# Ledger of designs, part 39: peptides against a protein of PDB entry 7UQJ

Target 1, 160 residues: chain A of PDB entry 7UQJ
Amino acid sequence: PELYQNFNITPPRGVLFHGPPGTGKTLMARALAASCSSDERKITFFMRKGADILSKWVGEAERQLRLLFEEAKKHQPSIIFFDEIDGLAPVRSSKQEQIHASIVSTLLALMDGMDNRGQVIVIGATNRPDAVDPALRRPGRFDREFYFPLPDVKARFKIL

## One batch from the design tools (peptide; made by RFdiffusion4, then SolubleMPNN)

Design b1_p10_5_s3 (from b1_p10_5, 5 letters changed)
Fold by OpenDDE base, seed 2:
Structure b1_p10_5_s3 (fold): chain B 160 residues (1-160), chain C 160 residues (1-160), chain D 160 residues (1-160), chain A 10 residues (1-10)
Amino acid sequence: as target 1 above (160 residues)
Amino acid sequence: as target 1 above (160 residues)
Amino acid sequence: as target 1 above (160 residues)
Amino acid sequence: KIPLEAVIEE
């Protein structure tokens, strides 16, 4: 309720942060978590890298996702930040289909299975939005996108 | 109302982000906008550079400011982020007084004219807070300041 | 010469950026590259992730490192930024020792083989500085460290 | 869902 009220979010929706590397996607996700956490309402921020989940055995990757979502639900309001989500859930191509398909299917099921009253936000970050399985970009999943532009080189000069 | 509740802001208050270049002022402003934007309550983030507004003809700069505030009001809750606001609203010096004075006066009037119920936050970022016209730093305008420290100069000196 | 003068670095030295994820390590590395690039002196910024290099076959990972350093030398002044360098050059543990050892050894040799007159800076970023092979942290390699603190949650609360 | 769509970079 209230994280979604604070965010004015209709639950459960994922946000895809995309843009060139080093545009501050992870920093933004943390800033978001920090901005929404108060002394009364601590947002629990869970961070996982796509590659770190994928490096586990297929069944263990699925288990780790389930545990992550359970823990996020237990510690709600919470943000699950998947850094490099294209590493976790690449577009289903025919050849690598089976292993990645189960992980993607598990993530889909976990996102679809989130209680609409749950205070869990899922943020996926990628440099390659087109490398993310389109199934993850459907309504109720990562159905919001935010492009992180490179600060213009001149803007970088002025940020420095 | 609620943007100001989420920010614990009494409207209409501007926030001055100041600090050395590269401290992430713009990134934080974007993070703030992102953190407060939700499905039900999209925070509209307007970004303008002070220099880009000033590069327009004097009367056009004033018109652009008016249009920006009107658009921000229309798309409330919103954040107007002025990057490099010292370029837009330099301290009134006698020689450049007339041209900059009208732009500053327009910005002052726009900030003063914001409805206390309006969900428009104005963030000004500068590397030179002392270069910002003191009139903008009065209560009801940029009456909140946030210093962005450089990560320890000694640590930078050790990277360098 | 001048990149190292701009950094006040004695060549050839690597810099280890370390700190919690989302502290802006990659953003800082890019900002550094941008600040040192002028119209007259464009800094070429190469970014690689440790995991992306490691996902290649062992001999291909070595070849990719060699090619990267050659390309960086060809496009000097340049910055090589290894994001998540702990993924590329983890501490040599007995079980994974052979595969990671050759990649680490190749990176060591490439860093040691950089001409002192070369305008190539190597930046490694990690969330786990203790997971980086200590051999990479010796003089002439990543012999400079910069800690990226999380902006204090209270500082974020004051921005909000 | 945080609609970051609202970054009007004009």
Scores: peptide ipSAE 0.000, ipTM 0.187, DockQ to the pose 0.092; fails the geometry check
Fold by OpenDDE base, seed 1:
Structure b1_p10_5_s3 (fold): chain B 160 residues (1-160), chain C 160 residues (1-160), chain D 160 residues (1-160), chain A 10 residues (1-10)
Amino acid sequence: as target 1 above (160 residues)
Amino acid sequence: as target 1 above (160 residues)
Amino acid sequence: as target 1 above (160 residues)
Amino acid sequence: KIPLEAVIEE
C-alpha cells in the first residue's frame, strides 16, 4: 500500500498474482491485508477460490459474487482475494463454458462497477495466467500483474 | 534440507505443512529447497498435487508415485512436495475409497522404504490436516507438522 | 503499495521485517517490489546484506551506503532492502562497535535525509530485532515493524 | 509481465 502512495500510482482495482504453484501468491495477498490493517483500521480480507465459485448453480454463483462485492464494500477497507482464478477458465464442455462465461461476465461487471475511490482491492491469484480470461486483464480490472517467480535459485541466494 | 545437515538434525522423512489456504505452505517448501541449494549443491524440487495423483488409473497412480520416489532418489539431494495431500483422502464412494486407500498405502510404503540417510525430504501440504489419513502422520512418515498460521493479521499491519 | 493510498496511510520511510530465519522476510520484500511494478512503472529493487556492508573499510562502507541511497533516488520509484540488518549491530569488540556505530549513524542520516515525498522505501530484515540499534526504529526511520512469526514454533517443531 | 528479476538491480 505505502509504495503506491509514495509512487503517486493510482491503485488498480484488481491485481493479478501469477506464477508457479507455491510462489506465495496467496500468502502475499494475506500479507497485504495484514500489513495494511492497523489497530485503528482493520482491513477485511475476503477469500474465494475459483473452483469453489463454479461449484454452485450459475445463478447462485453470480449471486454469491454480487454478495461478496457488496459485503466487501460494506466492510471497507477490504481485499477480495480470488485464489486459483484460472479455475474460472472455460471448461472443455460447451455447457460448462457457458457457465464459466456467465460467472466471468458477472465478475467483469462487478470490477467495472467498483468506484476508483473505493477501499476494495481485488487480488486474483493464478498458476496459469494464460488460462485467465483476457477480459479480466484489461484496464480497470486486473490491470496490474505480479509475477511470483519461482524463488529463482540464483536470486534466492540473496534472500536467505 | 541442507539446514538439517548443517544443524546436525536428522531430517524427517516427511513433513506436514498445514494451515489455512494461502499461508505460504508451498512457498515455504520451495523456499526450503532454494535455501538449501548452493552453487555446489543444488536441491531438486519435485512437486505433485494430491488431486492430480488421483486423476490417473489406480495402478498408474501407484506407478507414478514409485517413479517419483525413484527419481527423487536419483537426483539427491531432493524435496518431494505434495501439495493438497488431503486430496488423497477417501472420497465418499466406496470404490473411490478403495482407490484412495491403495494410493495412500503406496505412499506409506514408499515413505517407510526411504532410508533415513537418504537426502530426500517429503513435504506434504494441506489446508485440512484432519482430512489427511492418520497413517501418514505416524513416525517415519509425516512425523513432523508445521502449522502455517494465517499471517497474524495484527503483526503484518506495519508493512503495507 | 496500493493499500496505503486507499487507506490514506502515510508510508513509512523504513519498514523493519523481523522474525526467525526463513519466515519469508526477504521474499516479502521482493514481492512488494514486484507488486508495485507495472509495465509503465517499474520499481527498482536494491538489495544489500548487513554483513556485506561491514565487510568493507568503514569509510568505504559509508560511501557505499551513500551511493546506494543516491542510486535509489535516481531510479525512483525504488526499494532498498537491507537483509540481515542486525548484521550492522555492534559486535562485542570496542573497535568493531565504533565501526558499526559509524555505519549505523550514516544509515540514520541517510534515512533522516529522505524526503517524505521521495519514492524510496527502505526495508530492513532481521532475525534479531533486539540486535537492531533502537535509533533505527525511531519515527522517520524503520518506524514500522513486521513480525514474521515462525509458522507457530510448536507446529514448526514438526517440520524441521 | 515484469519478472522480479527484471526489477532487481544489484
Scores: peptide ipSAE 0.000, ipTM 0.365, DockQ to the pose 0.077
Fold by OpenDDE base, seed 3:
Structure b1_p10_5_s3 (fold): chain B 160 residues (1-160), chain C 160 residues (1-160), chain D 160 residues (1-160), chain A 10 residues (1-10)
Amino acid sequence: as target 1 above (160 residues)
Amino acid sequence: as target 1 above (160 residues)
Amino acid sequence: as target 1 above (160 residues)
Amino acid sequence: KIPLEAVIEE
């Protein structure tokens, strides 16, 4: 459908937006959602911050992820935008508390469980793609990446 | 070095950016980092939100601050940008939980422990400089302050 | 007073700013605060994120809300801006943890307890007004709503 | 150009 044509991705693939903070990742995700939305076909846009999922829901984060994906599927065509996704899905290490490992496993399972017929796009935004669990960057998950460069300093100082 | 010349600060001093939210504090910190970075000399930019340090690291916040300063020193020339630093280092009061007092003490010790030969700049951004622990605003810490005014409402509405 | 004239609201009513993220809700709240502030009369602007109140203050969130309203009253004329208010006051459901229900009840009581003589405006910003507890949208609370549309995609791409 | 809104979301 139009949503996937505009993202040029095969369902149910995720897109990773990465680049310095303040490069417009969140804005771009919304602009893409708006450009894919017509009067005939409204796209539902879900936004969550990675760190907020961890902090709001000590022990309920996995459930909230499941509910989010269910809502997105119910309201398709949909975009799920995870801002600061490295906060939600940091690289698995022995230094990770069990909570992070459980949440990452849930997110992996939810992305893998997306039916290719679903009109749900998942966008992750991060400042550090190397801090994202490599399992999330595999095919069928966040398997497309867009780099957001810093705008030219000259362009920035003209806006300030 | 060029980094300190551009900030006009003697190492290892910190800079406090303060002003209303949305005045471009984070953007300015990045623009300064970019302007101090050349093809020959890349500046490593570390960003952390004060609140995220508290929430991600129940009982590990002090350790994460130490690791952050160690990484910044390892990757010098570096900028450590603490966004919402009043969330990390609120004014010490009897109403502060012990955790905040411990984190502030750790940050003070890390700033005091910075070797003057290090090419690490610490930038704190806040909406309320008076909510920052006064100990952080002393010489050798966040001892330079930049106010970010609201852009003229007329200028804002032209950009909206 | 001038503050309430500029918002066109009867005290102590709250205003709900709703619309997509990045539509300038936070910016508008600050611009309104600035336009209501003169050299003679400074408006005190308090900003809190809904999620941060929940995460920073595990078990103390209600107390922090009370303190915030007390500070706003002390520093009147004041604006309290709750960004991401749906994070603080999600729709009451059987799936809500007791913590959210308690925080919502506290916020309701604080808004209901505002003396009409107080020069405190409460602004809530959300991306999803339907995710805000309906009790908060009643008269005497967030009883005025402003929609922030996405700027035209063409306008956005010219600003990017 | 980074919109002010993007700066506020940071």
Scores: peptide ipSAE 0.000, ipTM 0.215, DockQ to the pose 0.039; fails the geometry check

Design b1_p10_5_s3 (from b1_p10_5, 5 letters changed)
Fold by OpenDDE base, seed 4:
Structure b1_p10_5_s3 (fold): chain B 160 residues (1-160), chain C 160 residues (1-160), chain D 160 residues (1-160), chain A 10 residues (1-10)
Amino acid sequence: as target 1 above (160 residues)
Amino acid sequence: as target 1 above (160 residues)
Amino acid sequence: as target 1 above (160 residues)
Amino acid sequence: KIPLEAVIEE
């Protein structure tokens, strides 16, 4: 509740940070994690890189995801940050279909199984939002998206 | 001059940002780029990932580095940010020696060849400072190092 | 509109980032500025340090604030980031009363005078939210607050 | 979390 209440956002189970490399997605996630903590209320930040979860056997990758969500729930309020989530949940249409499909399905189930009252936010960072399975971008999952532009040279010139 | 003058630092040609994944190295580099620009003084930020430069033929990787430094010099004041620079400039003693040695040598030469009066800062980010060739960490190259700690898991639990 | 619409937040005129030094407040503000920009929509980021505005004559500090808000409005969508805003807007009860009171009053008036439809976000960063005049923390001003906890002192000592 | 402040102050 309170994590989402602090943002006055309808509690999206997940937030997708997308934008070109080096736009600050990972740091924003950390800063959000930081900003949601207080001396009284320690948020727990779980960071995983998508590709690092995939480097395991399919069943072990699924188990690691389950354990991650269980631990996040146990240590709520918490943030699960998936860096390079496109590496974890590639579009199901990629020819390496079967291995990725189970992991995506597990992630979908874990996001769907999150109690909407749970103080667990999932943040996915990607350079390629279109490389993330569209099923993850549906309501109740990564239903909020934040674009992290390259500050265009001109926008950097104005941000600068 | 002025980029370095704003930092009141003896003009390091390069700054190494090192620390565990997700510590905010890339965003700090962007934030520094952003803080050093003004409406009057637009800093040009060049970002490259070390591994992405290596994915090319050795001669093409060297060419891309040269072009990057030329373009950075042309558009000075500028920042060249190498994300995952350990991927670009691995320690010369690794058995994949020959391919990396030329790229490292080119990067060394480019950093050494920067006019000390040039308003070009090179920032390298790495998770493994010890995986970066020690020659790059010498004076006149990445001679300034900033550690980006993991917030300790407990400190992440407090930052979170 | 759209800056706030992207956040799906009721348009707060201001957001207060508070937390101990080194928590990444400034970096979050920059990352938000970056994330709110797109190739199509360049956000202008105005950064000022509170103390730097105060280093001027009172009438000049007020003028600089007015000019800052005018320029931010002219270049909307924009973010005004006040770093160390407690330096700009100390609690009116501090014995240096008269000089700070006019600047605070000017900032209040500028925040109140922002058209709620304007795409100007004000972000204030402070290490001491209680050192910021409570009048600035009222609805329609810095009505959103984000705490940036210390990374544990040990992790800060490694970041610093 | 690295404050830009800490890098500017050094």
Scores: peptide ipSAE 0.000, ipTM 0.271, DockQ to the pose 0.138; fails the geometry check

Design b1_p10_5_s4 (from b1_p10_5, 6 letters changed)
Fold by OpenDDE base, seed 4:
Structure b1_p10_5_s4 (fold): chain B 160 residues (1-160), chain C 160 residues (1-160), chain D 160 residues (1-160), chain A 10 residues (1-10)
Amino acid sequence: as target 1 above (160 residues)
Amino acid sequence: as target 1 above (160 residues)
Amino acid sequence: as target 1 above (160 residues)
Amino acid sequence: KIPLYAVIEE
């Protein structure tokens, strides 16, 4: 409740931060965690990187996701921040990506299984919202999206 | 001149942003670029990631660094931002890391070769300043350091 | 409309950015302005510092606030950014602060008088949300709050 | 490139 109230959003299970790299997505997620924390009530901030979950935990990624959500629930109020979530839950494109499909399915199930009474928020950050599985962007999952734009066009950004 | 004046720093060739992940290092670099830009004078912001330079340009990383600095000089006033610079210029540890040693040497030479009259600032961001080659942190290189601490202790950060 | 849509928020009259100094509040405000701008539609960004309004415009601060809101309305879509808003709108503590009380009352009236159909967003930044008059944090005013946690003060960024 | 926002600082 308080966690969601502090976000001034209808209690989403998930918030998607999207925008170009270096626009402060991770910083904002940490900021929100800190803002929702008081001296009396500290928010637990769990940070994961999508690509790290895939690469470090081959065949265990689903279990690690489950454990992450369990720990987050245990340490309520909490934020789970997935940096580069498109690395964890890529768009289901090719037949060969059974592994990615399983991880995505697990994440979907974990988000769907979150009790709305829980004080766990999931924040996904991506530079490519279109690279995130559309199933994650549905109501009850990452159903709130915040765009983090590039700071002023007065600066010429050349990402070479 | 103006670029350095706007930074309120004696013209460093480089600035090291260091601190935990998601503390806004990249965002701040972009902000500085934007703030130093006007309608009349736009800053060119070049962004590179240390690991990307190593992985994408095997055997060409030195050339790509030279080209980057040339382009930055050509498009003055400019900022070169190296995200995860520790990935580009790791501490010289083992004899087998000749590749890293060459890239570091190139970066050192490029920073040393920057005319102080140029309007090129190099910003390196790292989560691990101690993982950056000490040679890069010497006067005339990344000789200014800014720490980006973790946001509020009110949030419990568990990087699992 | 678009201005608020780009913020992905229900049209608030105000957003409070709070958090320690140097956490990117000002930067984020500028970034949001830039993001809501296009080549076709430029956002006008009005920046004021709370303490500056009090100190520079003794006896005229109320008039200057009115003029600011009028100009912002005239130049829609626009953002009014109050940096250090706690300097402008301190908590009404002592009997002697009649001046502050008048300015706060003016700001309240200006925020209340904003047509929700207008494309003016007010962003207040503070290091001390508890030092901001609670009346400003009510619905229809600064009714959205974002905490900006510390990345360090060690970077004295004078974002002028 | 045209600045995407105008800054009016007083």
Scores: peptide ipSAE 0.006, ipTM 0.315, DockQ to the pose 0.102; fails the geometry check
Fold by OpenDDE base, seed 3:
Structure b1_p10_5_s4 (fold): chain B 160 residues (1-160), chain C 160 residues (1-160), chain D 160 residues (1-160), chain A 10 residues (1-10)
Amino acid sequence: as target 1 above (160 residues)
Amino acid sequence: as target 1 above (160 residues)
Amino acid sequence: as target 1 above (160 residues)
Amino acid sequence: KIPLYAVIEE
């Protein structure tokens, strides 16, 4: 938060963290949430998994997204962190997944409906940025993308 | 940067990152620096260790702090990151460490002397926030504190 | 540990994390420790700084290393994380630092003495991989290296 | 890729 004020940067409504698993996306999101919370101003951190929203809330995912954004707005300043957002918002290319299309459309509408003055930041994390619907990557949505590289991939496969 | 603008929060001159070792305090500081740096607006990131300033600059620590703040001001927008700030500015309770008291006093004066419009952010990182001089934690100094918890094990398995 | 089991990869005895300061080396090590810890199988994470071992244990550094490895073996599965390992095991090029040579030799012997069936992983972190004794980088020691790049700033400006 | 921030470390 404070850094953004100093830099005269309009907050993106959404930020996409992308990179291989275990690159610290979730950790960074939590650290951002923590790092934006003072004693005077606590940030509310909402964490959801894309796949969990789909699996736990079959037929209610849209409503759960709406509730999440409402709750985040109510508790602003807030961060909504979508882990595995590719699981929530897969690329529309499959004609068969109408359910995913509805969820994506809801998320788009929710992000577009956020007031620019709102103190809600949305962070999406994915291992596959190419699996995220391009509509989510447009200005006013996840307009900012952060690559979390693996610490040298060859080395990681040797660790992992 | 952008987060703070949106939250209409007067940028603290200083931010205290605290939490167990290896919770990503330094990484977050660097991440903030990088995330605030556009092609148009590069942020200069100054990193110092508290203990290194004490050990390397015995008798010159105050001067080195002054130079650091001057250089940061010259290269604004800038971030000054003090890693292990508890090593630089231990709690004044020990009557015996006059050297530490002088360094703390210098740091206090430097932080107080920063113009609120300045594009200099000071980040202190510590494993022991209670070991940081309370005077540094007052408004206009490290007035914002961020706890870096150990990521919960369940959350980590999802990263790795 | 669990990662290695899951990938059917024989755990390297040692892994070198290298990259600029604050690239998340320590964080990754802790993240690995936590991600390898299930409710059924807790990993013990030992953290030491190379410079701290030299400074705190002047004349006993070798013994402290031995004790550390014994303790890690006793509490396996375990991770030994050496932060700033270049401070512990500088390159042998200076004929003058016999103390460092002894410590390096001890560390080499300890790493070589680890049973391949042991659930002890050693992670060394450094900002200067070239400052790490090449003998530590041989097979059976820190045979795997991970570069932690500074996250590309273009990616970060999309977050912040 | 070159980080867009200058890191001045000791």
Scores: peptide ipSAE 0.012, ipTM 0.384, DockQ to the pose 0.063; fails the geometry check
Fold by OpenDDE base, seed 1:
Structure b1_p10_5_s4 (fold): chain B 160 residues (1-160), chain C 160 residues (1-160), chain D 160 residues (1-160), chain A 10 residues (1-10)
Amino acid sequence: as target 1 above (160 residues)
Amino acid sequence: as target 1 above (160 residues)
Amino acid sequence: as target 1 above (160 residues)
Amino acid sequence: KIPLYAVIEE
C-alpha cells in the first residue's frame, strides 16, 4: 500500500508481474493482498490461472471473466490475480483462434470498464511478457510492469 | 545444499513443496539454491515443469529425464526443481496411460539411483500433493515435504 | 506503487521483514523494487548485508551508512535493503560495543532524517527480530513489520 | 556477497 504513495505514482488498474519462473510473482501478489488487509479492512484475493480458464471453461471463459470482475467489485477492496496470463491472452496471431480473440477482447473491455476509483486491482503474472497481447499492456490496463529478476549478482539492481 | 550442510542436516534426495498456488514454492527453491551458493561454490539450478515434459517430448520424456539427472550430476552441486510435479507423475489409476506409467517409473528409478552422497537435490512442487503418485513420496524419493501455507491474513504483511 | 494509494495507506519509511531463514525476505524486497519500476520510472535498489557493513567497514560503517542514504536520495525513487539487519543493529546490551552503538545511532538518525515525502524506502530483513534494537522498530523507522512464516509444520514438512 | 547460482531453464 505505502510504496506507491511515497513515489506519488497513481495506481494502475492493472499491474503486470513478469520475470523468469519462480521469481516470486505469485507470492508477491499474495503478500500484497495480505499486506493491505488489516483486521478492520480485509482485502479479498481472487486467483485464476490463464490456462485453467481456457481449458475448464471452453465457450464460457468470457462469462467467467465477467463474473470474476463482478465478484471482485462486490467484494471490494479486492485483487484479481491472473497467474500465467500469457496462457489466457496470447499475442494475436494471423491464425487467430476465435476463442482466444474473444477472451482477450473481454478482458480488455473489463479492464477498460474498471473505475479508476475502484478498489479492484488486477495483477497479471507471466514468465513471457512478450507472449501477452500488447493491447493488455496499454495505459488503463496492465500499464505498470514489474520485472522479477532472478536473484542477480550485481549490487546495483536497477529493478524495472 | 550448503544450508543443509551448515546445519549438519543430511540433504534429502527429494523434497516435496506443496501448498496452494502462489505460496512461494518455486521461489523458495530458487532462494535455497541462491542461499547455498557461495562465491567459491556455485549451485546449478535445473528447472522443469511437469506438464511441459509431457507435452514437448511425447515418447522421449524418459530420455529427457535421464539426461536431466545426468546433467545435474555433471554440474554438482545442483538442484533439480520440478514445478507442478503432479502434472508429470499423476496418481496411478486403473486407466493407466502407458506414457504416464513409464515416466513415473523412470522418475522413481532416477530418484532411487541417486547416491545419498550426491550433491543433487530434487525439489518437486505441487498444488495438489494428493495428485502425486504415492510411490514418489516414499523414503529415498520425495521423503521430505514442505507445506507452503497461504500467507495468513493475520500477518500484517504491510508490503509497502 | 498503486495498491497503497487505493487503500489510502501512508507509506512507512522503514519496513522490517522478519522470519526464519530462507522464507523469501530478500526475494520479496527485490520483487517489491521490481514492482515499483515502470519503463518510465525505474527504481534503484541498494542492497547491504548487516554483517558485511560491520566487517568490511570497521571504523567507517557510519560514513558508509550516510553515503548509502545520500546515494539512495540522489537516485530516487529507491529502496535500501538491509539483509540480516540484526547483524548491523543488535539489541543494546550492557556490554555495549561502542561500534554497534554508533552504527545503530547513525541508522536511527538517518531513518529519522528521511523526509516523509522522500522516495526512499528502507527494508530491513532479519531472521531474529528480537535481536534488532527496539529503537529501530518505533514509528517513523521500521514501523511496519512483515512476518515471513516458515511453511508451517502442521502439514508433513519433512525437510528436516 | 550475493550468492551466485546458475539457472538452467528451458
Scores: peptide ipSAE 0.000, ipTM 0.375, DockQ to the pose 0.081; fails the geometry check

Design b1_p10_5_s4 (from b1_p10_5, 6 letters changed)
Fold by OpenDDE base, seed 5:
Structure b1_p10_5_s4 (fold): chain B 160 residues (1-160), chain C 160 residues (1-160), chain D 160 residues (1-160), chain A 10 residues (1-10)
Amino acid sequence: as target 1 above (160 residues)
Amino acid sequence: as target 1 above (160 residues)
Amino acid sequence: as target 1 above (160 residues)
Amino acid sequence: KIPLYAVIEE
């Protein structure tokens, strides 16, 4: 409630931040975590990269995702931020496709199983929204999208 | 000159942005490119990831770096942004160390060879400044460093 | 000093960010706050919306502005960010014009009274610079302007 | 000032 009241955001199950690289998706996610945290109420921020989910967690990726969601629930209010969530997209090898499919399936199940999420927000960031599995973009998952346009160029430097 | 006059930055040969993930390093680099661009004079922004230099360019990485610097010079004023430049750091395999050493050596040579750089700025971003090859941090290379701390949470809540 | 030394920015009294919606004005302000913060010296970021100053602070708006500037001075180095500062512009009702005039007058006085600002920066953001009271754009107030154009499609393609 | 959020990076 409070986390979302501050933003007047009806708690989406998940939020997709999409836009070109370096448009501040990750910064915004951290900024949101920061802006919802008080001395009295700290928000736990969990960060994972899509590529790390595939590579560092090979064979345990599904387990690590489950643990991540459990830990986020335990430390609520919390934000799970998946950076480069398009990195869960299969690289064009059949073996990677199977690994991807299992990991994505696990993420889908975890997002669906969070119906009573308490105070857990999931943020996905991608440079390629079309490379995000459409199943992740359905209602109850990453059902809200925020486009991060390129910061327009001319403006910023007269500041500095 | 003009690009740097706007910043009042004596054109460093390179600038290292370092700090935790999602502190806006890439955003700042884009913002800098943005702010130096006018309708009359557009800045060309080149972006590469350290991991892409190692993985996507294997066997041509050195050539692609050379082409990148040539293209940046051709399209000056320009910014070359290396995201996750610590990704050029060797993964602990001997074969990767040799590839890394060659790529880093090429980058060093390209940065040194830019003494008359015209209007080319090189920005490197890392979450791990200690993982950046010390040779890259010497005068004439990434000789200026900017720390991107985590956005302080307390400061942000008094905003909302 | 140090906040500005890091940027080599002579502390402007105020900076106006203007440009179309979604050009990253607010994001830049946050990124600047983040970039000027260090582990040793954190910057306090204060954010207000122009519309909130008129609506939420009706009857106390002037007092809340005073408190904001006092708190920013107390927590220096600090940034005060006024988002949608054109929202201080009168909606076309005579009663709102009087309220607006008082609030704007208070903001002007606060900006003028910050001659020895220490390390306080004021950033205003607007989509409509012509809707910003010209008095706010005078020397010693928002005397530096940064235009956030729409990212030129051509400029985007030269990045990719 | 300590960040008011805990970042857990595994």
Scores: peptide ipSAE 0.000, ipTM 0.357, DockQ to the pose 0.058; fails the geometry check

